# Ledger of designs, part 92: peptides against a protein of PDB entry 4XPM

Target 1, 160 residues: chain A of PDB entry 4XPM
Amino acid sequence: VMLHSKNVKGFLENTLKPYDLHSVDFKTSSLQSSMIITATNGGILSYATSNNDVPKNSINEINSVNNLKMMSLLIKDKWSEDENDTEEQHSNSCYPVEIDSFKTKIYTYEMEDLHTCVAQIPNSDLLLLFIAEGSFPYGLLVIKIERAMRELTDLFGYKL
Target 2, 67 residues: chain B of PDB entry 4XPM
Amino acid sequence: DIKGTIAFDTHGNVIESTGVGSQRIEDIGDLSKVTLDAEGFAQVQGDSLLVHLYKRNDITLAVYTSA

## One batch from the design tools (peptide; made by RFdiffusion4, then SolubleMPNN)

Design b2_p17_4_s2 (from b2_p17_4, 8 letters changed)
Fold by OpenDDE base, seed 5:
Structure b2_p17_4_s2 (fold): chain B 160 residues (1-160), chain C 67 residues (1-67), chain A 17 residues (1-17)
Amino acid sequence: as target 1 above (160 residues)
Amino acid sequence: as target 2 above (67 residues)
Amino acid sequence: LDKEIQEMLDAIKARFF
């Protein structure tokens, strides 16, 4: 099965929605952004952002996109370093997970006042990246990205 | 009579917090070390609050009530 | 997830309350 650009964009937009836990009256903000990037260069293949009020082709839009590019690159670099560091893989910031017999890792990273998490799509050259406000708890963010990856089976094993 | 909740994972990271639980995130360190019974429950005293614990599928839920 | 949390909350209520 093939994932078209429009389908991927729509998927990422859907991941932005907040969690609303009525059982305990807990609700999060929406994700600030959601991206699929390359593991090799940190290039953005697709992205979604909650900041949809910015006029197109405005300076604010350009700055927003540039910020996403920078964050993507920085997180990719940190991820790459951790993938080559056994000590970092045993820290509380690393979650080894298994999806349909495929193994991957979820990393959480603090970026300024933002909470981020990133995971390699199993056996692929792609990373899924969530960026949230500092009020979004890391444990919930990890659950969110794991469950999101389970919907991306078409990208498992994708090579550039 | 619930005054707050904390849910956390096996890494000690918060999943959700409400009420007094939001002000007691530092309790996770101690709560994660509590020995649970065969069904996954425990009850511990914390200052003026009583904490009711239940763990299932790598999620621990702590419910705070008055002591 | 909300369903799971609800079930856990119900279990605690049944056990302690």
Scores: peptide ipSAE 0.805, ipTM 0.955, DockQ to the pose 0.944
Fold by OpenDDE base, seed 2:
Structure b2_p17_4_s2 (fold): chain B 160 residues (1-160), chain C 67 residues (1-67), chain A 17 residues (1-17)
Amino acid sequence: as target 1 above (160 residues)
Amino acid sequence: as target 2 above (67 residues)
Amino acid sequence: LDKEIQEMLDAIKARFF
């Protein structure tokens, strides 16, 4: 089984959906963005955004894409640094997780006023990246990205 | 009867918060230190409210009620 | 997750309420 670009895009779009915990009447906003990027260069392989109202090829659309590129690069750099920093890996912003016997880490990062989390897709050269509003709690964001990664088994071990 | 809730993970990060719980996120520091019984429960008097704790699968749920 | 939280909430209710 292979995930094609179209399938990945659809997957990412689905990750944008908010959590609605009816049990306790808690509901989040949608994710601002969801991306799969390269761990090497922070290049965006696929992305989805909640703000799809901007006309394509407009200045605003170009700016938004550029902003995503910037954030992707910044987060990749931070991730790369943390992957080489033992102390950062033991901070409460790093969640070691195991998915189907594959080990990876989820990092949470404050980016301006946004809450972000990033995780290496197990044994791959790819990172999954969620960007949310500051109101999106980190604990839930971590759960969200972990469970999302469990659906990306086709990308496990993917090398560029 | 429930005045609010807080759910948090083993890192002390919020999973969800509602009601008075949303205004008491700082309680997580103390709540995370509470010794739970063998079944994962505890009850703690907190200010004018009673906090009922239950932990399962690395998630702790705190339910706030009137004391 | 909502189901899990609901079960935990129910457990608390059963234990304390």
Scores: peptide ipSAE 0.805, ipTM 0.956, DockQ to the pose 0.945
Fold by OpenDDE base, seed 3:
Structure b2_p17_4_s2 (fold): chain B 160 residues (1-160), chain C 67 residues (1-67), chain A 17 residues (1-17)
Amino acid sequence: as target 1 above (160 residues)
Amino acid sequence: as target 2 above (67 residues)
Amino acid sequence: LDKEIQEMLDAIKARFF
């Protein structure tokens, strides 16, 4: 059963939450953005952003959405290139993972001063994409996106 | 008396860092090569600090104390 | 994750401190 679009939006909003590791007194910022995009064209199916101080339908909101569209396309292109590059798949920026017997990969990408990671939802035409500040460590970002994907089983196998 | 911590994964990427650990991220390269005992522990002395290592389930935690 | 880190920290304390 496919998740309803509203449920997906809510899920993505939930992924924005920061990590607070009380054991060692370490806390991150919230993710800047969380998106589900198409692996084929980088089109955004759903997204959430932490910056909600922009008025709805304002020029600034439109510009911010356009920025997300650009980033999603760029990351999709990098992902596509890496999926066809054996060397990149063996770099420390690529994490092969297995979820419920499905294999996928998590890639980390530096985008300007931002830290990003992207992963194909298993057996699907969809990518999950996290965008964080540069202070968000990559190792933690990878853990975050892997655990998030484990909750998207309804999207496993989704084809456009 | 803990002075700081670093947690890192098998790729050498940081999971968390605190205290003096935040200023010694470059130590991960050497720490990742340290031979751990059968229980997953090791101690490494460097400079004025002692590093206590423990690895479990692909996560390595380094705790810094005074030497 | 925090629970896991706490357990690892406790293990280190028990082993070395």
Scores: peptide ipSAE 0.805, ipTM 0.955, DockQ to the pose 0.952
Fold by OpenDDE base, seed 1:
Structure b2_p17_4_s2 (fold): chain B 160 residues (1-160), chain C 67 residues (1-67), chain A 17 residues (1-17)
Amino acid sequence: as target 1 above (160 residues)
Amino acid sequence: as target 2 above (67 residues)
Amino acid sequence: LDKEIQEMLDAIKARFF
């Protein structure tokens, strides 16, 4: 696997960048957070956040990380439920996709006022998770995570 | 004379919206049901606006202009 | 994606405008 921890971190940081659709004069905000978490426990393996203004080791940083941990766990639980629910897999919030002959699903979830989407990295025990502001359109968020996931081929098939 | 745009996917979720399109997200329900021609185009009248539709690769773009 | 949207926009312009 060529993706070292630092490489993954850098990748996630790059996913935070907003979309600029100059053709129609549309621009999004940056993603609030981008994470790779375990599908088993929702544990965060790597993450990036757009607000890095918090001092290291500060209480605010700890709280921020704890918030991410909570969100990742909640989303993992919801994802797990939906993976066992045929009806949910046929809703407008589920996008079956195929990447290099590997099948996976992208789910969109409203988390309070945030727009989130999560997808299992193909054949792996890992989930890619994007968290955005409510102004970030779900359709665009889905496109974003699908295209990002195509760059994580080194993690395809990764088992814990 | 484009007044706005909406791009949406096959699930009816917004990809982007601008101008008057941002205020007419509810139109997606009806726009998604419009029968497109062989080239993927359609034109529909909506109140004082004309909507020009084009679908390609599971993305539908709606362009709003004056009627 | 912006390129795709631009092409679609251009197609609409060519078809209707």
Scores: peptide ipSAE 0.805, ipTM 0.955, DockQ to the pose 0.945

Design b2_p17_4_s3 (from b2_p17_4, 8 letters changed)
Fold by OpenDDE base, seed 4:
Structure b2_p17_4_s3 (fold): chain B 160 residues (1-160), chain C 67 residues (1-67), chain A 17 residues (1-17)
Amino acid sequence: as target 1 above (160 residues)
Amino acid sequence: as target 2 above (67 residues)
Amino acid sequence: LDKEIQEMLDAIKKRFF
């Protein structure tokens, strides 16, 4: 299986879109960031951000990317710890899910004022990571990432 | 006359909240313990508001109305 | 999801309102 950067990038950009629940007049903000990172090192393979106002090849862009790298690393580390912690896996912050015949877990993490969730793409060395504003409810964030993962079947079993 | 809503999952995490519901997220703890009828419904009194509950597919929707 | 919420809302309206 080959990771096609253009396709993945476009996918991640699409995940940034907010939920708009017309039935109850509820609308979220866009995700701040959406990333696919390595489960081993937290390295970013692909990412999308709603902050597109930063000029390319600028120092501000570099700083922004560095911030994403830091967040991804921190979340990966927390994820790794929790994957080896039975108590954490039974907390309200862990959602065991099954996609097709594959099992994975979705974790929610508070990162400063941000709401994040991360999940291992089934049987892969990859994590899908969503970063949202604090106003984005965790229950909805979990639903969002689960449904997103269902569209990443090509990455199931992907090994570095 | 709906005053607000809260939808929450089986972990007690919010899916959505509107109106007075957004100010009553703490109600989820108690609402999650309410015994639902065979069809998944319940009605409970909360302060000056009446809460109408319905659970389906691991989602509970709470609708707040005047008592 | 919005469709699901709408259906649940309709169910509540039918049951209680």
Scores: peptide ipSAE 0.806, ipTM 0.955, DockQ to the pose 0.951
Fold by OpenDDE base, seed 2:
Structure b2_p17_4_s3 (fold): chain B 160 residues (1-160), chain C 67 residues (1-67), chain A 17 residues (1-17)
Amino acid sequence: as target 1 above (160 residues)
Amino acid sequence: as target 2 above (67 residues)
Amino acid sequence: LDKEIQEMLDAIKKRFF
């Protein structure tokens, strides 16, 4: 089954929703953005943002999109560097995970005051990228992106 | 009776924190080194708080109480 | 996750409280 563009965006929009842990009365903010980008050049294939109140074609929207493009590129570059750095892969910012017998890595990156998390969709040329506020704890962000990736099996093995 | 909680992963990163736990994130370093029993539990005496630990599936939950 | 945390919390309560 192939995920359609609209389905992917809908998926990403759903990932924006905050965690609400009623058991301990803990709730996060929504993710600022959720993206699927290319591992090759950081190009955005699909994205969702929590700040959709910006008028279309406005300067603010353009700036917002440009910011996402810049962040995606920067994170892709950092990810690419780390994928070629054994020491970085053994840092506390790297989580090796296995999903359906596919191995991948989840990386956490501080981008200015934002908490970000990126992971290669298993065996694919795609990265899943979450951007959250600094109040979003990294441990939870990692759990969030791991579980999100488990729902993207249709993209496993996707090559550009 | 619960004064707060901290949940953290095997990397020492916070999953959640509440109450006094939010003020004691620095405890994770020490809590992660606590020897757990065969069932994954431990109890650690703090300054004025008692910390109850339980680890399961790479998640450690710390519950802070006065006693 | 909330369910998991709840179960862990319950386990702690059962063990120590």
Scores: peptide ipSAE 0.806, ipTM 0.955, DockQ to the pose 0.926
Fold by OpenDDE base, seed 5:
Formats: structure tokens, sequence, C-alpha cells
Structure b2_p17_4_s3 (fold): chain B 160 residues (1-160), chain C 67 residues (1-67), chain A 17 residues (1-17)
């Protein structure tokens, strides 16, 4: 299976959509960003952002992309530390999950005023990363990323 | 009449909150310790609100009504 | 998820209301 930019980009764009729970009149904002990054160096392979009003090649666009690079690196570093820390893996910020007999973990991290969650795509060198506003509840964010990961079976086992 | 709701997971993290539930997130700590019946239900009396609980598939829904 | 929450809400209504 090959990683195709258009397919992955489209998938990530779809994950930006908010939750609208009509049953209880609860609605979230859109995700700020959705990314696939490397587990080794935190390099961004693909990303989507809800901020589409920034002119191309503008200073604001450059700063936005640079900010994403910074956040991805910071989260990757924290993830790497936690993967080597038994106590952190047993904290309330770590969700062990199983998808089609593949085991992985979902971590939640607070980045300033943002809520983030990250998970290793099963048996791969890739991480899926969601960045949301602080109003986006962590429990829902975890559900969102778990269900999104179930749609990425083609990337299971992907090695760099 | 429903005054609000809180849904939370097994880690005590919020899934959704509405109405008075949005101002009662601190209740999750106590609600998570409530003993549920064989069908997954419980009812807990608060200060001025009554909380109706139901847990299924690792999700707990709390519905707040007047006492 | 909304469907699941709706079912849970309905169950609570049936049990207590």
Amino acid sequence: as target 1 above (160 residues)
Amino acid sequence: as target 2 above (67 residues)
Amino acid sequence: LDKEIQEMLDAIKKRFF
C-alpha cells in the first residue's frame, strides 16, 4: 500500500468536521488541525487546518505552518517520553485501545489553551494528531480519533 | 424536565455537557463512584438537583432534573 | 455517537420519567 497525498489530505480534511449531538443539543467547534506525522522525528507528512482564510504565501500562512511544525515536534517528544514511561501509560491521559486485533494508545495533551490528542497508527511509524480548541472535551476528542483511526487500515504496519 | 446533561468516559473525561451539567463537571468524581444496578442505572440526590445515571459501553450519561 | 447518546437518553427517560 502506497501513501497518496491527495487521499490522506482529503481524509484529514474530513476529520476537521465538528460533532453535532442533536440528542442533547451539543455541538463542538471544528478541529483546528489534523495531522499525520512521523513517530521518529515529528515530521509532518500531511495536514489539514480549519483556517482557510489565510492568503497563500502570506506571513500569516508561514507563521501558521511553522506553528504546526512546532506543535507536532513538541507532541511527538512528549509521546516518545510517555511510550518509555510505564507510569505515564497508566495515567488518565492514556487510553489503551484495540482495533482489529492491533493494539495502540491514545494520549491527551494540553498545549497552552488547546486540547490535543495523539495516537500511533497500529504497528506503524506514523502518528495521527488532532488539535482542538480548549472547549473541545477530551473524552469526545478520544472517541473522535479512535473512530478516525479505524478508517486508516491501509496505513497499519506502515514503516518509513 | 431535563435541566442539563453530562456524558463522561471511564477515565472521568467529559464527552459532552449541556445546561446545568456544564457547570457541574466537578460532579464526575463522585458520579463515577456510584454503584449502578444490574441494568446500569442509578439515581443520586444532589443539593437541589436529581441526577439520573446510565452506563453502557464505557460511557456514562448523567441527566440532571429538579429534585 | 449521537445515535448512541439518544438511545441512552431514551433509556433514562423510560427508567425514571
Scores: peptide ipSAE 0.806, ipTM 0.955, DockQ to the pose 0.948
Fold by OpenDDE base, seed 3:
Structure b2_p17_4_s3 (fold): chain B 160 residues (1-160), chain C 67 residues (1-67), chain A 17 residues (1-17)
Amino acid sequence: as target 1 above (160 residues)
Amino acid sequence: as target 2 above (67 residues)
Amino acid sequence: LDKEIQEMLDAIKKRFF
């Protein structure tokens, strides 16, 4: 059973929250964006952004959404290429992980000055995508997306 | 006493960095090669700082001190 | 994660400090 769109949206909004490691006085920024996209075409099924200062239905909002569409497509393309490239799957930018006996991979990609991370939801046609500022360290971003993906078990095996 | 920290994963990617550690991310390359003792600890003398290492699971924490 | 980092930090303090 797939999560309702509203529930997915709320989930993605929650993933935007920063990490605050009090033990070492380390705190990140919020994620810039969090998305669930199709692995086939890079189409956005749901998304959340940290910038809420943009008026709804404004030109800036439209441009922002269009930018997300472009980024999602670009990252999907890179992901697709890497999924067909054994060498890339063994690079330091690829993290094989196992969640509840399901295997998937987490990829990190530098997109201009942004740090991005993408992972296929296990056995599904869906990708989870995080976009963060360059100050967000990749190792932490990987941990973040892995833990987030563990909360999406309802989407495991989802086919379009 | 602690001047900074770096935590990094098995891929050499940063998990967190603070203080002088934020300025010494390049140390990860060398720190990842340090032989740890049976309990997962090591000490390495840097330029002017002493680095205290501890690895547990897939995370290595480096703590920088002046001595 | 913060709890884990704290435990690791404590371990280092106990071992070296």
Scores: peptide ipSAE 0.806, ipTM 0.955, DockQ to the pose 0.932

Design b2_p17_4_s4 (from b2_p17_4, 8 letters changed)
Fold by OpenDDE base, seed 5:
Structure b2_p17_4_s4 (fold): chain B 160 residues (1-160), chain C 67 residues (1-67), chain A 17 residues (1-17)
Amino acid sequence: as target 1 above (160 residues)
Amino acid sequence: as target 2 above (67 residues)
Amino acid sequence: LDEEIKEMLDAIRKRFF
């Protein structure tokens, strides 16, 4: 299976959509960002952002991209540390999950005023990363990323 | 009749909150310790509110009404 | 997820209301 940028980009853009729970009149904001990054170096392979009001090649756009690079690196580093820490893997911020017999973990991290969660795509060198506003509940964010990963079976086992 | 809701997972993290539930997130700590009946239900009396609990598939829903 | 929450809410209504 080959990783095609347009296909992945479209998938990530779709993950930005908010949850709307009509049954209880609850609605979230859109995700701020959604990314696939490398587990080894935190490099961004693909990303989508809800900020569509920034002119291309503007200073604001450059700053936005740079911020994403910074956050991806920081989260990758924290993830890597936790993957080597048995105690952190048993904390409330770690969700072990199984998708079609493949095991992985979802971690939640607070980044300043933002709520983030990251998960290794099963048996791969890739991480899926969601960044949301602080109003986005962590429990819902975990559900969102788990269900998103179930749609990325083509990337299971992907090695760089 | 419903004043608000909280849904939370097995880690005690919020899935959704509405109404008075949005101001009662701290209740999750106590609600997670409540013993549920064989069908997964319970009622808990609060200060001025009654909490109706139901757990299914690792999700607990709390519905707040007047006592 | 909304359907699941709806079913749970309905179950609570049936049980307590």
Scores: peptide ipSAE 0.799, ipTM 0.955, DockQ to the pose 0.947
Fold by OpenDDE base, seed 3:
Structure b2_p17_4_s4 (fold): chain B 160 residues (1-160), chain C 67 residues (1-67), chain A 17 residues (1-17)
Amino acid sequence: as target 1 above (160 residues)
Amino acid sequence: as target 2 above (67 residues)
Amino acid sequence: LDEEIKEMLDAIRKRFF
C-alpha cells in the first residue's frame, strides 16, 4: 500500500511545524522544506516548504522548486556515497535506527548554512529529507525525522 | 537560578540549548565524558558556573547555575 | 519530548536544588 499523493503532501506539510519545548524556553523555527525523494535518482515525489509567499505558478515558485531539485539530488548523492562507505556509517553523523523491526539509518548533512537530515524509508526506494535553518539543532532534527518515519509505515518496502 | 540548559544525545549532537548553555555548546565534549552516579546524576564545576547533569535513556540534560 | 525534558529537569531540581 502506498499513501495517496495528497496524503503524503499533507504529511510533509505537518512535519514543517516547529518544536516548542515549554519545559525550557526553547522553540525552533519551522523546517524550510520536507521531501520524499527517490533513492535512485533523487527525484522529488512530494515536497512541502515553509514561508513561501510566492504566488503559485510564478517564475519564483519554479525557481524555488528547481532549487529543491538540486538540493535533493546533492543530498541523495551524498547519501549514496555514505551507504557505500563503512567509515561514514560509523561517524557521529549516522544514526542507525530500528522501526518496527525494520532497520534504517539517519544521516545529518550540513548544506551551506542549512541543517539537513535524510533517511531511507525502511526497505524502500524512497528517502525522507528534512531541510532546516542552521539554528535547528541536529540532535533534535534526528529525533524529528525518526518519529516522522514511524508514521510512514505504508511506504515501508515500497519499490519503484 | 538556572542560567541555561543543554540537552544532547549520545552522538554529542544538541537537542536543545537555552541561556548560557547556548553559548557553551563546546562543553558537550567534556560533559559526555563525565562519570555519572548509579542514578545517572553528576555535578561538575566549570569556570564560574556549576553544571548539573542527568542522563536518562539516550538523552543527557545539563543545567547551568552560578557557582 | 517536552514531557521527557520536563521530567529530567524536575529530577535535577529534586537532586541538586
Scores: peptide ipSAE 0.800, ipTM 0.955, DockQ to the pose 0.948
Fold by OpenDDE base, seed 4:
Structure b2_p17_4_s4 (fold): chain B 160 residues (1-160), chain C 67 residues (1-67), chain A 17 residues (1-17)
Amino acid sequence: as target 1 above (160 residues)
Amino acid sequence: as target 2 above (67 residues)
Amino acid sequence: LDEEIKEMLDAIRKRFF
């Protein structure tokens, strides 16, 4: 019933895969990162990254993880602010959605040259976060994260 | 023949773009204001190109052609 | 999504081309 850490990790790794729209010969890059973080503190519970070239237990790995932690925290903070801002919730960067009778919001944020998308897993203390290159269009990123969340029903209502 | 495409959502954000469409993202502002017919289609002239529009399920697809 | 885009593209072809 409950998603195990191994299953969550595998799920996130699968979300990294690019979109390939053969009908119009459009293909995206892979996501840079995919994470499940806490809505409270932005702590990373699980993550996947397309950069697997970093040796394990290396200083470069530590730096990479630290960067993800920083970005996670920044996005969580922005998300928290927007959840208390009516104007931001009515901007083009906010998508109210309903999944299996649960309501949530998808936010898009530009972080430096990256395109990010974050959404609260319905009725939970968790956020799903996608980080993509700037070439990844926001409209598609929103579709991607919405459809991904539909596969995380085991986490709906999860409280820390 | 198709010179490019743009697909965009109801927020005006790009879903995909190809060909000349990738260089015409700014057209979304105007294209989103075009009145579609009962079947969801429209055809508009856009800067030397003809734009063929179709909207379904909150997605608008714009196809650019020379004629 | 690709199938949806394909259907929309086909619809446009049928309507205008």
Scores: peptide ipSAE 0.799, ipTM 0.955, DockQ to the pose 0.937
Fold by OpenDDE base, seed 2:
Structure b2_p17_4_s4 (fold): chain B 160 residues (1-160), chain C 67 residues (1-67), chain A 17 residues (1-17)
Amino acid sequence: as target 1 above (160 residues)
Amino acid sequence: as target 2 above (67 residues)
Amino acid sequence: LDEEIKEMLDAIRKRFF
Protein backbone atom coordinates (compact mmCIF):
# COMPACT_ATOMS: atom_id res chain seq x y z
CA VAL B 1 0.00 0.00 0.00
CA MET B 2 1.39 3.32 -1.07
CA LEU B 3 1.76 6.00 1.54
CA HIS B 4 -0.11 9.15 0.72
CA SER B 5 0.14 12.37 2.65
CA LYS B 6 -2.76 11.46 4.85
CA ASN B 7 -1.38 8.02 5.40
CA VAL B 8 1.96 9.43 6.45
CA LYS B 9 0.26 11.71 8.92
CA GLY B 10 -1.61 8.79 10.37
CA PHE B 11 1.55 6.77 10.55
CA LEU B 12 3.31 9.49 12.47
CA GLU B 13 0.39 9.81 14.83
CA ASN B 14 0.64 6.13 15.59
CA THR B 15 4.32 6.46 16.41
CA LEU B 16 3.37 8.82 19.22
CA LYS B 17 1.95 5.96 21.25
CA PRO B 18 3.98 4.95 24.28
CA TYR B 19 5.74 1.69 24.86
CA ASP B 20 4.11 -0.47 27.47
CA LEU B 21 6.32 -3.33 28.56
CA HIS B 22 3.95 -5.34 30.70
CA SER B 23 6.51 -8.03 31.31
CA VAL B 24 8.52 -5.74 33.55
CA ASP B 25 5.86 -3.13 34.33
CA PHE B 26 7.57 -0.38 32.38
CA LYS B 27 5.68 2.25 30.44
CA THR B 28 6.87 5.37 28.67
CA SER B 29 5.19 8.64 27.95
CA SER B 30 3.92 9.37 24.49
CA LEU B 31 6.32 10.95 22.08
CA GLN B 32 6.06 14.69 22.07
CA SER B 33 6.41 14.86 18.32
CA SER B 34 7.07 12.73 15.28
CA MET B 35 8.12 14.24 11.99
CA ILE B 36 9.33 13.60 8.52
CA ILE B 37 11.62 16.40 7.44
CA THR B 38 13.85 17.11 4.49
CA ALA B 39 17.49 16.30 4.89
CA THR B 40 18.37 19.31 2.77
CA ASN B 41 16.65 22.13 4.59
CA GLY B 42 15.00 20.57 7.60
CA GLY B 43 11.62 21.46 6.22
CA ILE B 44 8.72 19.62 7.75
CA LEU B 45 6.83 17.49 5.27
CA SER B 46 4.60 15.86 7.85
CA TYR B 47 4.31 15.87 11.60
CA ALA B 48 2.28 14.71 14.55
CA THR B 49 2.24 15.98 18.11
CA SER B 50 0.86 14.55 21.30
CA ASN B 51 -0.42 17.93 22.40
CA ASN B 52 -3.57 18.31 20.38
CA ASP B 53 -5.27 20.47 22.95
CA VAL B 54 -4.20 23.67 21.27
CA PRO B 55 -6.96 25.43 19.38
CA LYS B 56 -6.29 25.75 15.70
CA ASN B 57 -5.09 29.08 14.46
CA SER B 58 -4.30 30.15 17.98
CA ILE B 59 -1.11 31.84 19.01
CA ASN B 60 -0.18 28.74 20.90
CA GLU B 61 -0.52 26.63 17.80
CA ILE B 62 1.63 29.01 15.84
CA ASN B 63 4.23 28.95 18.55
CA SER B 64 4.15 25.19 18.66
CA VAL B 65 4.60 24.89 14.93
CA ASN B 66 7.38 27.42 15.00
CA ASN B 67 9.05 25.48 17.75
CA LEU B 68 8.88 22.32 15.69
CA LYS B 69 10.34 24.15 12.73
CA MET B 70 13.16 25.40 14.88
CA MET B 71 13.91 21.99 16.31
CA SER B 72 13.74 20.30 12.94
CA LEU B 73 16.20 22.78 11.51
CA LEU B 74 18.57 22.43 14.42
CA ILE B 75 18.48 18.66 14.32
CA LYS B 76 18.94 18.61 10.56
CA ASP B 77 21.98 20.80 10.94
CA LYS B 78 23.42 18.58 13.62
CA TRP B 79 22.68 15.52 11.55
CA SER B 80 24.36 17.06 8.54
CA GLU B 81 27.43 17.84 10.58
CA ASP B 82 27.60 14.35 11.99
CA GLU B 83 27.20 12.77 8.56
CA ASN B 84 30.41 14.53 7.65
CA ASP B 85 32.20 13.67 10.88
CA THR B 86 33.77 10.24 11.23
CA GLU B 87 34.26 10.66 14.96
CA GLU B 88 30.60 11.44 15.53
CA GLN B 89 29.59 8.43 13.50
CA HIS B 90 31.61 6.26 15.87
CA SER B 91 30.17 7.76 19.03
CA ASN B 92 27.63 6.07 21.24
CA SER B 93 25.06 8.48 19.84
CA CYS B 94 25.20 6.88 16.41
CA TYR B 95 23.62 3.55 15.54
CA PRO B 96 24.41 2.13 12.13
CA VAL B 97 21.52 -0.02 11.02
CA GLU B 98 20.54 -2.00 7.98
CA ILE B 99 16.97 -2.29 6.76
CA ASP B 100 16.24 -4.51 3.79
CA SER B 101 19.86 -4.29 2.70
CA PHE B 102 19.78 -0.50 2.93
CA LYS B 103 22.16 1.12 5.36
CA THR B 104 21.31 4.14 7.44
CA LYS B 105 22.25 5.68 10.77
CA ILE B 106 20.23 6.57 13.81
CA TYR B 107 21.44 9.51 15.86
CA THR B 108 20.35 10.49 19.34
CA TYR B 109 20.47 14.13 20.33
CA GLU B 110 19.63 15.81 23.57
CA MET B 111 17.76 19.01 22.89
CA GLU B 112 17.51 20.92 26.12
CA ASP B 113 15.67 18.49 28.37
CA LEU B 114 14.20 16.49 25.50
CA HIS B 115 15.42 13.25 24.03
CA THR B 116 15.45 13.20 20.27
CA CYS B 117 16.27 10.62 17.68
CA VAL B 118 16.72 11.10 13.96
CA ALA B 119 17.47 8.82 11.06
CA GLN B 120 17.68 9.16 7.34
CA ILE B 121 15.07 7.12 5.58
CA PRO B 122 17.21 4.79 3.49
CA ASN B 123 18.46 6.25 0.22
CA SER B 124 16.13 9.20 0.57
CA ASP B 125 16.25 12.92 1.09
CA LEU B 126 14.05 12.49 4.13
CA LEU B 127 14.67 12.19 7.84
CA LEU B 128 12.44 10.61 10.44
CA LEU B 129 12.55 12.51 13.70
CA PHE B 130 11.21 11.56 17.13
CA ILE B 131 11.06 14.00 20.01
CA ALA B 132 10.39 12.63 23.47
CA GLU B 133 10.57 13.68 27.07
CA GLY B 134 13.78 13.20 28.96
CA SER B 135 12.29 10.23 30.72
CA PHE B 136 12.17 8.29 27.47
CA PRO B 137 15.32 6.17 27.47
CA TYR B 138 17.55 6.49 24.43
CA GLY B 139 17.96 2.78 23.92
CA LEU B 140 14.24 2.34 23.61
CA LEU B 141 13.91 5.43 21.46
CA VAL B 142 16.41 3.97 19.02
CA ILE B 143 14.51 0.71 18.86
CA LYS B 144 11.32 2.63 18.31
CA ILE B 145 12.60 4.67 15.40
CA GLU B 146 14.29 1.71 13.75
CA ARG B 147 11.12 -0.31 13.81
CA ALA B 148 9.16 2.67 12.59
CA MET B 149 11.46 3.11 9.63
CA ARG B 150 10.88 -0.48 8.66
CA GLU B 151 7.28 0.51 8.02
CA LEU B 152 8.23 3.34 5.68
CA THR B 153 9.54 1.29 2.78
CA ASP B 154 7.42 3.33 0.38
CA LEU B 155 9.64 6.29 1.16
CA PHE B 156 12.90 4.47 0.62
CA GLY B 157 14.77 6.10 -2.19
CA TYR B 158 12.56 9.17 -2.18
CA LYS B 159 14.35 12.14 -3.70
CA LEU B 160 13.20 15.73 -3.59
CA ASP C 1 11.69 -12.21 44.14
CA ILE C 2 12.71 -9.58 41.64
CA LYS C 3 13.63 -6.21 43.05
CA GLY C 4 14.13 -4.51 39.71
CA THR C 5 15.36 -4.73 36.16
CA ILE C 6 17.52 -2.92 33.66
CA ALA C 7 17.58 -3.61 29.96
CA PHE C 8 20.27 -1.92 27.91
CA ASP C 9 21.69 -2.06 24.42
CA THR C 10 25.19 -2.55 23.11
CA HIS C 11 25.85 1.17 23.42
CA GLY C 12 25.07 1.07 27.10
CA ASN C 13 21.88 3.03 26.63
CA VAL C 14 18.87 2.12 28.69
CA ILE C 15 15.97 0.35 27.07
CA GLU C 16 13.97 0.02 30.27
CA SER C 17 14.47 0.15 34.01
CA THR C 18 12.23 -0.78 36.91
CA GLY C 19 12.42 -1.00 40.66
CA VAL C 20 15.87 -0.84 42.14
CA GLY C 21 17.22 -0.98 38.62
CA SER C 22 16.01 2.54 38.04
CA GLN C 23 18.29 3.65 40.83
CA ARG C 24 21.27 1.73 39.55
CA ILE C 25 21.62 2.87 35.96
CA GLU C 26 25.27 3.52 36.69
CA ASP C 27 25.73 -0.24 37.00
CA ILE C 28 25.47 -0.56 33.23
CA GLY C 29 29.08 0.42 32.84
CA ASP C 30 30.25 -2.52 34.89
CA LEU C 31 27.55 -4.92 33.76
CA SER C 32 28.46 -4.39 30.13
CA LYS C 33 31.95 -5.65 30.89
CA VAL C 34 30.85 -8.86 32.56
CA THR C 35 31.89 -11.98 30.72
CA LEU C 36 28.86 -14.02 29.80
CA ASP C 37 28.86 -17.77 29.42
CA ALA C 38 28.30 -19.54 26.14
CA GLU C 39 24.56 -19.22 26.54
CA GLY C 40 24.67 -15.54 27.35
CA PHE C 41 24.19 -15.69 31.11
CA ALA C 42 26.07 -14.38 34.10
CA GLN C 43 25.46 -13.68 37.74
CA VAL C 44 27.15 -10.88 39.60
CA GLN C 45 26.99 -10.16 43.28
CA GLY C 46 26.93 -6.56 44.37
CA ASP C 47 26.31 -5.23 47.87
CA SER C 48 23.03 -6.74 49.08
CA LEU C 49 21.74 -7.60 45.63
CA LEU C 50 22.44 -10.23 43.03
CA VAL C 51 22.36 -9.26 39.38
CA HIS C 52 21.30 -11.90 36.91
CA LEU C 53 22.33 -11.13 33.35
CA TYR C 54 21.17 -12.46 30.04
CA LYS C 55 22.09 -11.12 26.63
CA ARG C 56 20.32 -11.98 23.41
CA ASN C 57 20.22 -10.15 20.10
CA ASP C 58 22.15 -7.12 21.35
CA ILE C 59 19.88 -6.63 24.35
CA THR C 60 21.12 -7.28 27.86
CA LEU C 61 18.62 -7.79 30.64
CA ALA C 62 19.72 -7.42 34.22
CA VAL C 63 17.46 -8.72 36.95
CA TYR C 64 18.11 -7.65 40.51
CA THR C 65 17.26 -9.93 43.41
CA SER C 66 18.20 -10.24 47.04
CA ALA C 67 19.47 -13.74 46.46
CA LEU A 1 9.69 -5.91 22.27
CA ASP A 2 7.64 -6.80 25.31
CA GLU A 3 7.49 -10.39 24.22
CA GLU A 4 11.21 -10.41 23.71
CA ILE A 5 11.82 -9.02 27.17
CA LYS A 6 9.38 -11.53 28.57
CA GLU A 7 11.23 -14.38 26.97
CA MET A 8 14.51 -13.09 28.29
CA LEU A 9 13.05 -12.74 31.75
CA ASP A 10 11.74 -16.27 31.58
CA ALA A 11 15.14 -17.47 30.51
CA ILE A 12 16.71 -15.82 33.51
CA ARG A 13 14.13 -17.36 35.81
CA LYS A 14 14.80 -20.76 34.37
CA ARG A 15 18.53 -20.36 34.68
CA PHE A 16 18.85 -18.82 38.12
CA PHE A 17 15.61 -19.05 40.05
Scores: peptide ipSAE 0.799, ipTM 0.955, DockQ to the pose 0.930

